Peptides against a protein of PDB entry 8HF1. Designs and how they scored, part 180

Target 1, 320 residues: chain A of PDB entry 8HF1
Amino acid sequence: NVMLYATKPTEVMVSFPHQEQVLTVTRLISAEIEKFYVSLDLMNIGVQPIRRSKSLQCLRDPSKKSFVKQLFNDFLYQMKEYGIYAASIAIISLIVEFDIKRRQAETLSVKLMHRTALTLCEKIRHLLVQKLQDMTYDDDDDNVNTEEVIMNFSTPKVQRFLMSLKVSFADKDPKDICCLVFVERRYTCKCIYGLLLNYIQSTPELRNVLTPQFMVGRNNISPDFESVLERKWQKSAIQQFRDGNANLMICSSVLEEGIDVQACNHVFILDPVKTFNMYVQSKGRARTTEAKFVLFTADKEREKTIQQIYQYRKAHNDIA

## One batch from the design tools (peptide; made by RFdiffusion4, then SolubleMPNN)

Design b2_p22_1_s1 (from b2_p22_1, 9 letters changed)
Fold by OpenDDE base, seed 2:
Parts: C-alpha cells; sequence; structure tokens
Structure b2_p22_1_s1 (fold): chain B 320 residues (1-320), chain A 22 residues (1-22)
C-alpha cells in the first residue's frame, strides 16, 4: 500500500502594517451615513405586510430599514478593510440594489426611503471618485483605474494581496493557474472582483494571465430567495472556472460539499480565518504538489495568528 | 520553524518587488 502522502500545501503567512486610511473623505462619508441613519429612523414607512411564510419571518425583509442599514454598514466595513478604491466599486453595487428596490417598492413611503438611500450613494460615489481623480493629471474617469491609483488607495492588506498575485503569476501560462481567494462577506466578493478586473487590466504582466470570477456562497437562510439570475450566474461562474475560462475564483464561503472545484495550486485567505472548518476546507482545495496556502495578518495580530495556525495544523493532523 | 522561514522568504520576495515598482 503506497500511502499516497497527500502533498500538504505550503502554508505562508504575509504580514501587513496596520494602517487605517484616515482620509478626510472617509470621515466625511461616515458622518453622512450616520446623519442618514438618524433621518432613516425618523422616516415613517408604515406597517410592512408580514409575509406569511415562517421561513421568511427570519429573513431581514429587504424593504425594511434594517436592510438599508446593513448595506451601508457592509459598505463602511469594505471602505475600512479594503480602502477607498474598493469602496468606489462597492458603492456601485449599493446604487444598483437601491434602484431595483426603489422600482419594486409597493408603497410611496418605501419608494422614498430607497430614493433617499440612492441619493446618498450617488453623493458618496462622487466624493470617492473625486478623491481618486486628485492623483490623476487628466479629468478622464478612465485614469482612476491605473495600477498606481489602485495601489495608493488600497489598504496595506489589499496592497500585499495584489503584490502576491503579481509575484506569483506575472508572465505565467494561464492554464497552469488555478487560484481561489476566500473572503468573509458576500459583498466583498463583488468588490474585490471589480478591483481585480481593473488591476489586471492596468498590469501588463497579468492582463492575459489572470481571468477572475466570483462566487457568492449560498445564503444559509433559504435557497428559494436566491434570484434565478444569481443561481444562473453562480452556475456559469463555476462552469467557467471548470472549463479554464476563469483561473481565479473569489468566494465568500467554502464551496459547500456539493461543488466539485478542481485542485487549486494557490489559495489566498484575504480575511482572518475564524473557524477550524474554514481552515480545513479552504486548505483542502490546495491539492496540487506545489500548492500554496497564503494567509494575511496585521503585524499587531501576527503572534495570535501564528498560534491559531499551529493549533489548526495540530488539530488537522490529529483528524487526518 | 519551516512555516516562519517560508513566510519570511515570501515577504522578502514581496519587498523586492515593491522596491522594483518604486
Amino acid sequence: as target 1 above (320 residues)
Amino acid sequence: DEFLKLSKEYEEELKKYEEELK
């Protein structure tokens, strides 16, 4: 019995300086969102019809004030964790979502609530784009998508991630690349996907090397609420990754047990590993002989992260 | 520790690359 020693992936931890982008624009945006929350709490949207399905009662009704606050809180998180360039992409997703909800609003009061949220998102977008343009000599919107602008307006974590991609994949054959990027939040997948599209297009060494795609994990809440469009898009994204038409996949959850994804040679964990299951399942996707499993940590959390990784490695070796 | 060694080597490669971009 040749015990096929499953070649364990090479584990690497990349440290980054803990630097909060304390920009005047980020403080202004946070203050505008806080003012909006006060206004939102004063809005009378009426009694929303209780959707009778017991499964839906636990769902945050997307027409409720709590859902509007969740989207802006997720935006504020992305701006803090990934930087103002990532925030300029994240705000577009909010604009699209609030415009859809404004059109689908059953009442005038709900329509006005979503319109007010949309107007705030448009203001935030202009503030972000203007700040990105302050570093460009030309007023053309296309000049904000340069490698320099992306790097300068990204957090140290995102900078180290982008550098890791360039060092790992510059001028390589795209067929030899199978990369997974794990993030914690659903909306972060879209944000980092948009950032990567622009970064890859602005980076000559990566333009014809990396083709990104994203997959939003199934919301554990109800498969029935995934729009037919989201399910079609997820199936298409997975198929493109299987066919090699995409070689980098951004995921917000460990692909549930039923998604057979090919053996990957690179797995990046962009956000902190919070659970042993996430560690085992994400590491278990790095199955090639030369597979790398790359973790990112703030310098201040380095020792704690090392201890956690050693605990997870020990626990994994005790089960395997 | 091999993990710490490999992590340091990878961070040094990233730093060299950051210096080449400046």
Scores: peptide ipSAE 0.496, ipTM 0.920, DockQ to the pose 0.790
Fold by OpenDDE base, seed 1:
Structure b2_p22_1_s1 (fold): chain B 320 residues (1-320), chain A 22 residues (1-22)
Amino acid sequence: as target 1 above (320 residues)
Amino acid sequence: DEFLKLSKEYEEELKKYEEELK
């Protein structure tokens, strides 16, 4: 029980400027998704058989339209919160998911719906990649995976996070590093993982220092969406992190479900801490005084975040 | 406040690093 440990890590808050400037490409992508939602609402896909899986509240949509909208809404969130570079990684996950759903479609109308969604994802991918290439002279897809491109097309939050990694871990012994990165959404884990792989590979000071993994929290809402492959991958990722074959683990906030992760010397909270339980559980992974617990906040939300941290610290001390 | 002090020190380290990248 992490609540029983008097955790005294060094708590640090990093402020980042609010990004008010929306790129033209981001507006175009948002408008294309909105047009797609109008078209999606007009699609007659018939009544799908409700699979009586107790867990699948999300499968209660007989139209499967809500799931399509959820994936695009999660993409829009990632593009807004993490930037165009992260969005270029996130869109690949949508492409894979919609291609699977298209192949698994029980009706022609559902197959067409997923095909239309897939076509939109490919258009979005091209718009994103083209924008990343605007800084490169070469049309080579590998040329967009530079430190410069990643930094320039990331949000100030992600820029500060990447800088924090470089400052904290440049030229360190990989064995001395045990890092957790917490994000709110399960899809963000894979997106930030892909971003970190490319960033670490493009950053000589980190290339042989950080070995990232990710874990998606158990979808308690839908064990049927947890493929046997996802469960195997989660077990493998956790084992690699325990064995020291990976020293950075990206986790969604859903770690509440009893995933036994070791004590870490660094914990990054990339997204706002929304609950006291999340604060205690994430902080409870940084048990030593030498451990760092790093929070990120927008400048506009700085005072509110400070007040929230003090409330959580007080509440934690009242339980300890 | 130690939290605000440490936060400021860490932000100053990040700022120095941002200046080295320019």
Scores: peptide ipSAE 0.496, ipTM 0.916, DockQ to the pose 0.785
Fold by OpenDDE base, seed 4:
Structure b2_p22_1_s1 (fold): chain B 320 residues (1-320), chain A 22 residues (1-22)
Amino acid sequence: as target 1 above (320 residues)
Amino acid sequence: DEFLKLSKEYEEELKKYEEELK
């Protein structure tokens, strides 16, 4: 039980400027997704078989349209919260998901729906890559994975996070590092993982220092919907982190599911702490006084975040 | 407040590092 640890990490809050400038490319992408939603709503895909859990709960929208909209909404969120570079990675995950769904389609209408979604994802990917290339002289996709491009096309939050990693871990012994990165959304884990792989590879001071992994919480959707591959991958990622073969773990609310992870010397909360439980569970992974618990906040939300942290600290002290 | 002090110190370290990278 994470609440039983008497040692409190050093809490730090990093402020980041609010990004007011909406890039033209993000507006274009948003407009293309909205046009697609109009088209999607007009698509007659018929009634699909309702897959129910063992508990007889409806597990999936029989229309499958809600899942398509959810993926694009999650993509739009990632583009807004993490930036264009992260979005260029996130869109690949959508392409993979829609291609799987297209191949698994039981009807021609559903197959066509997923094909249309794929075509949109390819267009979005092209727009994102083209924008990343604005800072590169060569049309080579490898040139968009530089530290400079990653930083410049990331949100101020992600910039501060990457800087925090570099300052905290540059030229350190990999064995001395045990880092957790908490994100709100499941899909963000994979997106930030891909971003970190490229950032670490492009940053000599981190290349042999940080080995990232990610872990996605079990969907509250029955274990029957987790692919055997996803479950195997999750177990492998946790095991690699336990064995020290990975020293940075990106996770969502996974730690609430009873996954025991070792004590960490750094815990980054990339997204706002929304609940006291999330605060306690994430902070409780940093067990030493020398451990850092790093929060990120927009400047405009700084005062509110400070007040919330004080409330959580007080409540935690009253329980401990 | 120690929390605000440490937060400011950490932000200043990040800022110095950002200036060294420019």
Scores: peptide ipSAE 0.509, ipTM 0.921, DockQ to the pose 0.730
Fold by OpenDDE base, seed 5:
Structure b2_p22_1_s1 (fold): chain B 320 residues (1-320), chain A 22 residues (1-22)
Amino acid sequence: as target 1 above (320 residues)
Amino acid sequence: DEFLKLSKEYEEELKKYEEELK
């Protein structure tokens, strides 16, 4: 049993300025969603038959209104934490989900509820795309996916993350790269994946260097929400990352169970480390000799983040 | 602290790169 002395990764913290998004468009979108919640609460969708599915989520709201609110709350979080550009990608996922739910609706009232949500998402998408186009001189839809537009409409956190990717991986051999990006929320994985695809394509130094994938942890709470397609896609994405066909994997913090991901040379924690388990699991993936473990913190939270990292380091050394 | 030193060095590399892009 050669205990391969896992070389401790180099830990780095990147600070970013706390910028409150004082954008008129974000205020307008938030107000439209709040107005929609008032309308949604007034909707009579009847008593839905309690399907005997053992999933805890089916027990929370027989009306499915809470699920609609959850999707818009996750969107609002993504717009706040990652910016308008990320929000323009995130809203597409809501459109797809509400269209599926509209088609699967058992009653006319539920169908109308999902249709109203879909119409709001289409309005939000238009407002976001219009705002992205305001900085482009050319009316072409493809012009919103430039490096400049992505950077200008991203939060300082996302800007520092993208810069860190460019500095770390510009003109490198893709075979020498094994990168993990950890995010807190399930929907953020797909949002950041879409953002990275566009950023990598618009950045010549990263084009053909980085091949991203995303993985959503198994939601133990509701296997019914994992489509057969999502499970097949997750297995394929993991296999592509194992085979080296993808060299950057975006993961949610829910990766507690059993996905043996290879030893990585870079681990980025895009969202705050909330638990000791997340710290140990994410850091434990940075196993190469020159592995980097990169954390992001707002300047206002820098001291608190440093203290938390020292506590986690101490606790990890006491159990090792 | 080595962590704070390395963090500062990495932030300085990012700033240099940001200045080269301007």
Scores: peptide ipSAE 0.509, ipTM 0.920, DockQ to the pose 0.726

Design b2_p22_1_s2 (from b2_p22_1, 10 letters changed)
Fold by OpenDDE base, seed 1:
Structure b2_p22_1_s2 (fold): chain B 320 residues (1-320), chain A 22 residues (1-22)
Amino acid sequence: as target 1 above (320 residues)
Amino acid sequence: DEFEKKSKEYQEKLEKYEEELK
């Protein structure tokens, strides 16, 4: 019971400037998604057969339109919260998912819907990659995965997070590192994982120091979305982290579901702490006084975040 | 407050690092 341990990690809050990346490309992408939603609402997909064996989500939206909109809304969220570089990774996950759904489509109308969504994702990917390349002066090196490109096309939050990793872990022994990174959304885990792989590979001080993994929490709402592959990946990632073959784990807040993660010496909360349970559970992974619990906040939300943390601390002390 | 102090010390380390990258 994580609540029973009076954990006193070193709590730190990092502030970042609230900069909306008002890039023309982000406006173009948002406008293309909005146009697609209008087109999607006009699509007659007919009555989809409710297969009894399909996930609770298929029961909620037999047309699957709401799921398509959810994926693009999650993409738009990631582009806004993490930046264009993270969005270039996030869009690949949409491409893979829509291609799978296109192939699994039971009707021509559903197949066409997923094909149209896929075509939009490919267009978005090209717009993002082109924008990342515009900063590479060398026409010949398709290497958009440099430290400079990652930093320049990341939000101030992600920039401060990456700087925090470099300051915390540069030239350290990998065996002495046990790091958790908490994010709110399951799709963000894979996006930030891809970003970190590229960042670590481009950063000599981290290349042999950090070995990241990601874990997607169980989707209780849709057990059928847990592909056998995702469950195998989750088990493998947890085991690698336990065995010390990975020393940084990215996880969604859904760790409520009984994933026994070891005690860590660093815990990063990349997204706002929305609940007391999330605060206690994430902080409860940093068990020693030497452990760091790092929060990120926009400067505009700094005071509100501080007050919320003090409320959570008080509530935690009242139950401990 | 120890939290504010440690947060400031950590922020200053990040700012110094940002200046070294420029």
Scores: peptide ipSAE 0.485, ipTM 0.913, DockQ to the pose 0.778
Fold by OpenDDE base, seed 5:
Structure b2_p22_1_s2 (fold): chain B 320 residues (1-320), chain A 22 residues (1-22)
Amino acid sequence: as target 1 above (320 residues)
Amino acid sequence: DEFEKKSKEYQEKLEKYEEELK
């Protein structure tokens, strides 16, 4: 019962400026996706055979137009919330997914739909990489993964998160670190994982200190959507984190049920805490006496966030 | 409040670190 050990971690809130980075490239990408949605709505993909149950599973059928739109909407969210650098990693995950779906397509119409989506993703990737290269003097693709490029093309939230990692973990012994990073969305786990790999490699003070992993909660709705590979990878990632071979784990809020990760000394909440359960479950992972629980908030939402945290603290103390 | 105090102390450490990097 996670509730019993009320180790009170040190709770900290980090504020960041709300900068709407209105970059021309982000507007162009958004316009290309909207244009694609218009074309997608006009595509005749036929009536897909309604497999069995009327359950919420039908909304996430990867053969449906709605699923294609969901992936691009998740990409647009990541670009807005985490920045252009994170978007350059996120788009690769869409490319991989649409290539798999193109190969698995049962009909020519569905194959063409996924091919068109893939072509758009390749165009978006090119636009993002070109924008990252505009700050580098050298045309070499490796130069886009520098600390400077990562920081400059990340949102203020991600910048403050990366600074918090340096301040917290620079030159520490890897064995003394057990860190969780909570994000809201499943796809954000892999995006932030890729960003952290590149950031840690470009940051000498962290290169031999932090070993990141990610995990996505089991989608209780459809175990059939989890590839055997994803399930094997999740088991391996959890085991590496348990064995101390990884000391930073990125996880989505869907982990609230059933994966007992070890007691951690640092918990970062990268996205807003939306529920009391998320607050209790994430805070309940910070079980060491010196544990830190770090929240991020935009300056404009600071007062509202403070009030929400006090309400959650009160509610937690009334149950404990 | 201890929360506001600790948040301020942590923010000041981040800002100091950001200034040392400039």
Scores: peptide ipSAE 0.477, ipTM 0.911, DockQ to the pose 0.786
Fold by OpenDDE base, seed 2:
Structure b2_p22_1_s2 (fold): chain B 320 residues (1-320), chain A 22 residues (1-22)
Amino acid sequence: as target 1 above (320 residues)
Amino acid sequence: DEFEKKSKEYQEKLEKYEEELK
């Protein structure tokens, strides 16, 4: 009985300073969103026709106001957790979503609501881009996508993550890299993907080394809200990762049991590990020899995170 | 602890890299 000692991945915890980006722009944006919520609550949208599909009955706010607030709350979370550079990418996703919803509006009142939300998103985009340009001498939009701008306008967590990528992968053969990045939320997955595209393109040591893709887990998306385009994108992204055309995959959930992803040599957990299942399933993807499992924690939460990881390690050894 | 040791070694590599970027 050759006990195939599955080489346990090397677990590493990276600490980052707790820094709140106290930027005037972030306060202005938050205040504009709060003013918008007051105006949104006063909007008379009327009774929307309940589309009788039995499955959608429970999740549709009949006014669609809760969905609008959710998108802006998710944006505010991204701006806080990942920084204003990530927020400049995240706001584009809101613009696209609200423009689609505006075009699909069944009533003039709903159309006006989504138009007002879209106008706010454009204002937020201009405020963010202007702040990114304040560090660049040139007014060209392409000049905001430099390594320096990305690093300076990212949170310490994102800075440490980007540094971890550079330290781990600079000038390596792309064929030797199989990297997973786990994030908590779907919107973060897209936002970090856009950030990584720009960072990799601006970083010579990574430009021909890392090819990112992203996947949104099915469990976070009601099948009824998953567009045909998103399903096609997910299938294509997984296939590119299997074929080695992509070597870094960003995931918003632990890949369901049915997604056979190859054994990875690096697994990054960008957001806090909240559950034992997330720990086991994400760590279980780091299966190659010398695989690394990298966690990020704020310095203030370091001790608590260490204790939680020791508990998860113990529990994993008791079931393995 | 091996976890703390490896975490420290990795952190030191990141800090060194951060100093090289300045």
Scores: peptide ipSAE 0.463, ipTM 0.907, DockQ to the pose 0.787
Fold by OpenDDE base, seed 3:
Structure b2_p22_1_s2 (fold): chain B 320 residues (1-320), chain A 22 residues (1-22)
Amino acid sequence: as target 1 above (320 residues)
Amino acid sequence: DEFEKKSKEYQEKLEKYEEELK
């Protein structure tokens, strides 16, 4: 019996300053979304024919309105947690989703609702891109995808994460890297993936070192609504990571569902660890020799987070 | 403890790298 001594990962916590980036643009965007919610609540969706009277009663479908509000609330969360640069990528995903819903609309009222949401998303996109361009001194180079622009328009959490990637992986052999990045929300995976593609391309020390990929969890919506395209993308992304064609994988809670990913030498937890299961499952992927498990915390939440991690470590040692 | 020590060592590496980029 060769006791495979599973090498325990080195656990580290990185603190970041709580800076409320009070940008005028973020306040303006939030105010425009709140105005849109007032307008959305006044919209009549659906027509029920009343059999006995020539009067058409407009029904309200709260499920369709609640979905629109959920997407904008998820966008506002990403803008707050990851910054203006990440928000400029996140808004494109809302545009794509609302265009699909607009095309699939069975009624003119539902089609108009999604069209109004699209018009707001295009206004938000313009405001974000204009703010990113304010830092480019040269009128001729509209390239908002520089390392400087990405860093300056990212939250302190994202800045510390990007610095951690440079310190950990600058000028290393890409074959020696197997990195996981955990995020809480499905939509954050694609947003952080787009940010990392642009950051790696703009950073010479990482350009030929890191090849990112992303995986999104199954929607709690029935497997019937997962497009054949999304399932093909997930299979391709996992296969690229297994074959070493990608060496950094961004995941939501997907790895909790038993996706067999190889042992990793780095695991980053970008969002707060909310459950013991998430802690054990994510840490259990950092199982190579000299593996690192890196957590991020706001300075104001540092002591509370440390105590929670000690409780999880104790509970894990009592079960092992 | 080892966790606080390793966290401090890693943070000092980030701070040093941030100073070298200035």
Scores: peptide ipSAE 0.468, ipTM 0.909, DockQ to the pose 0.659

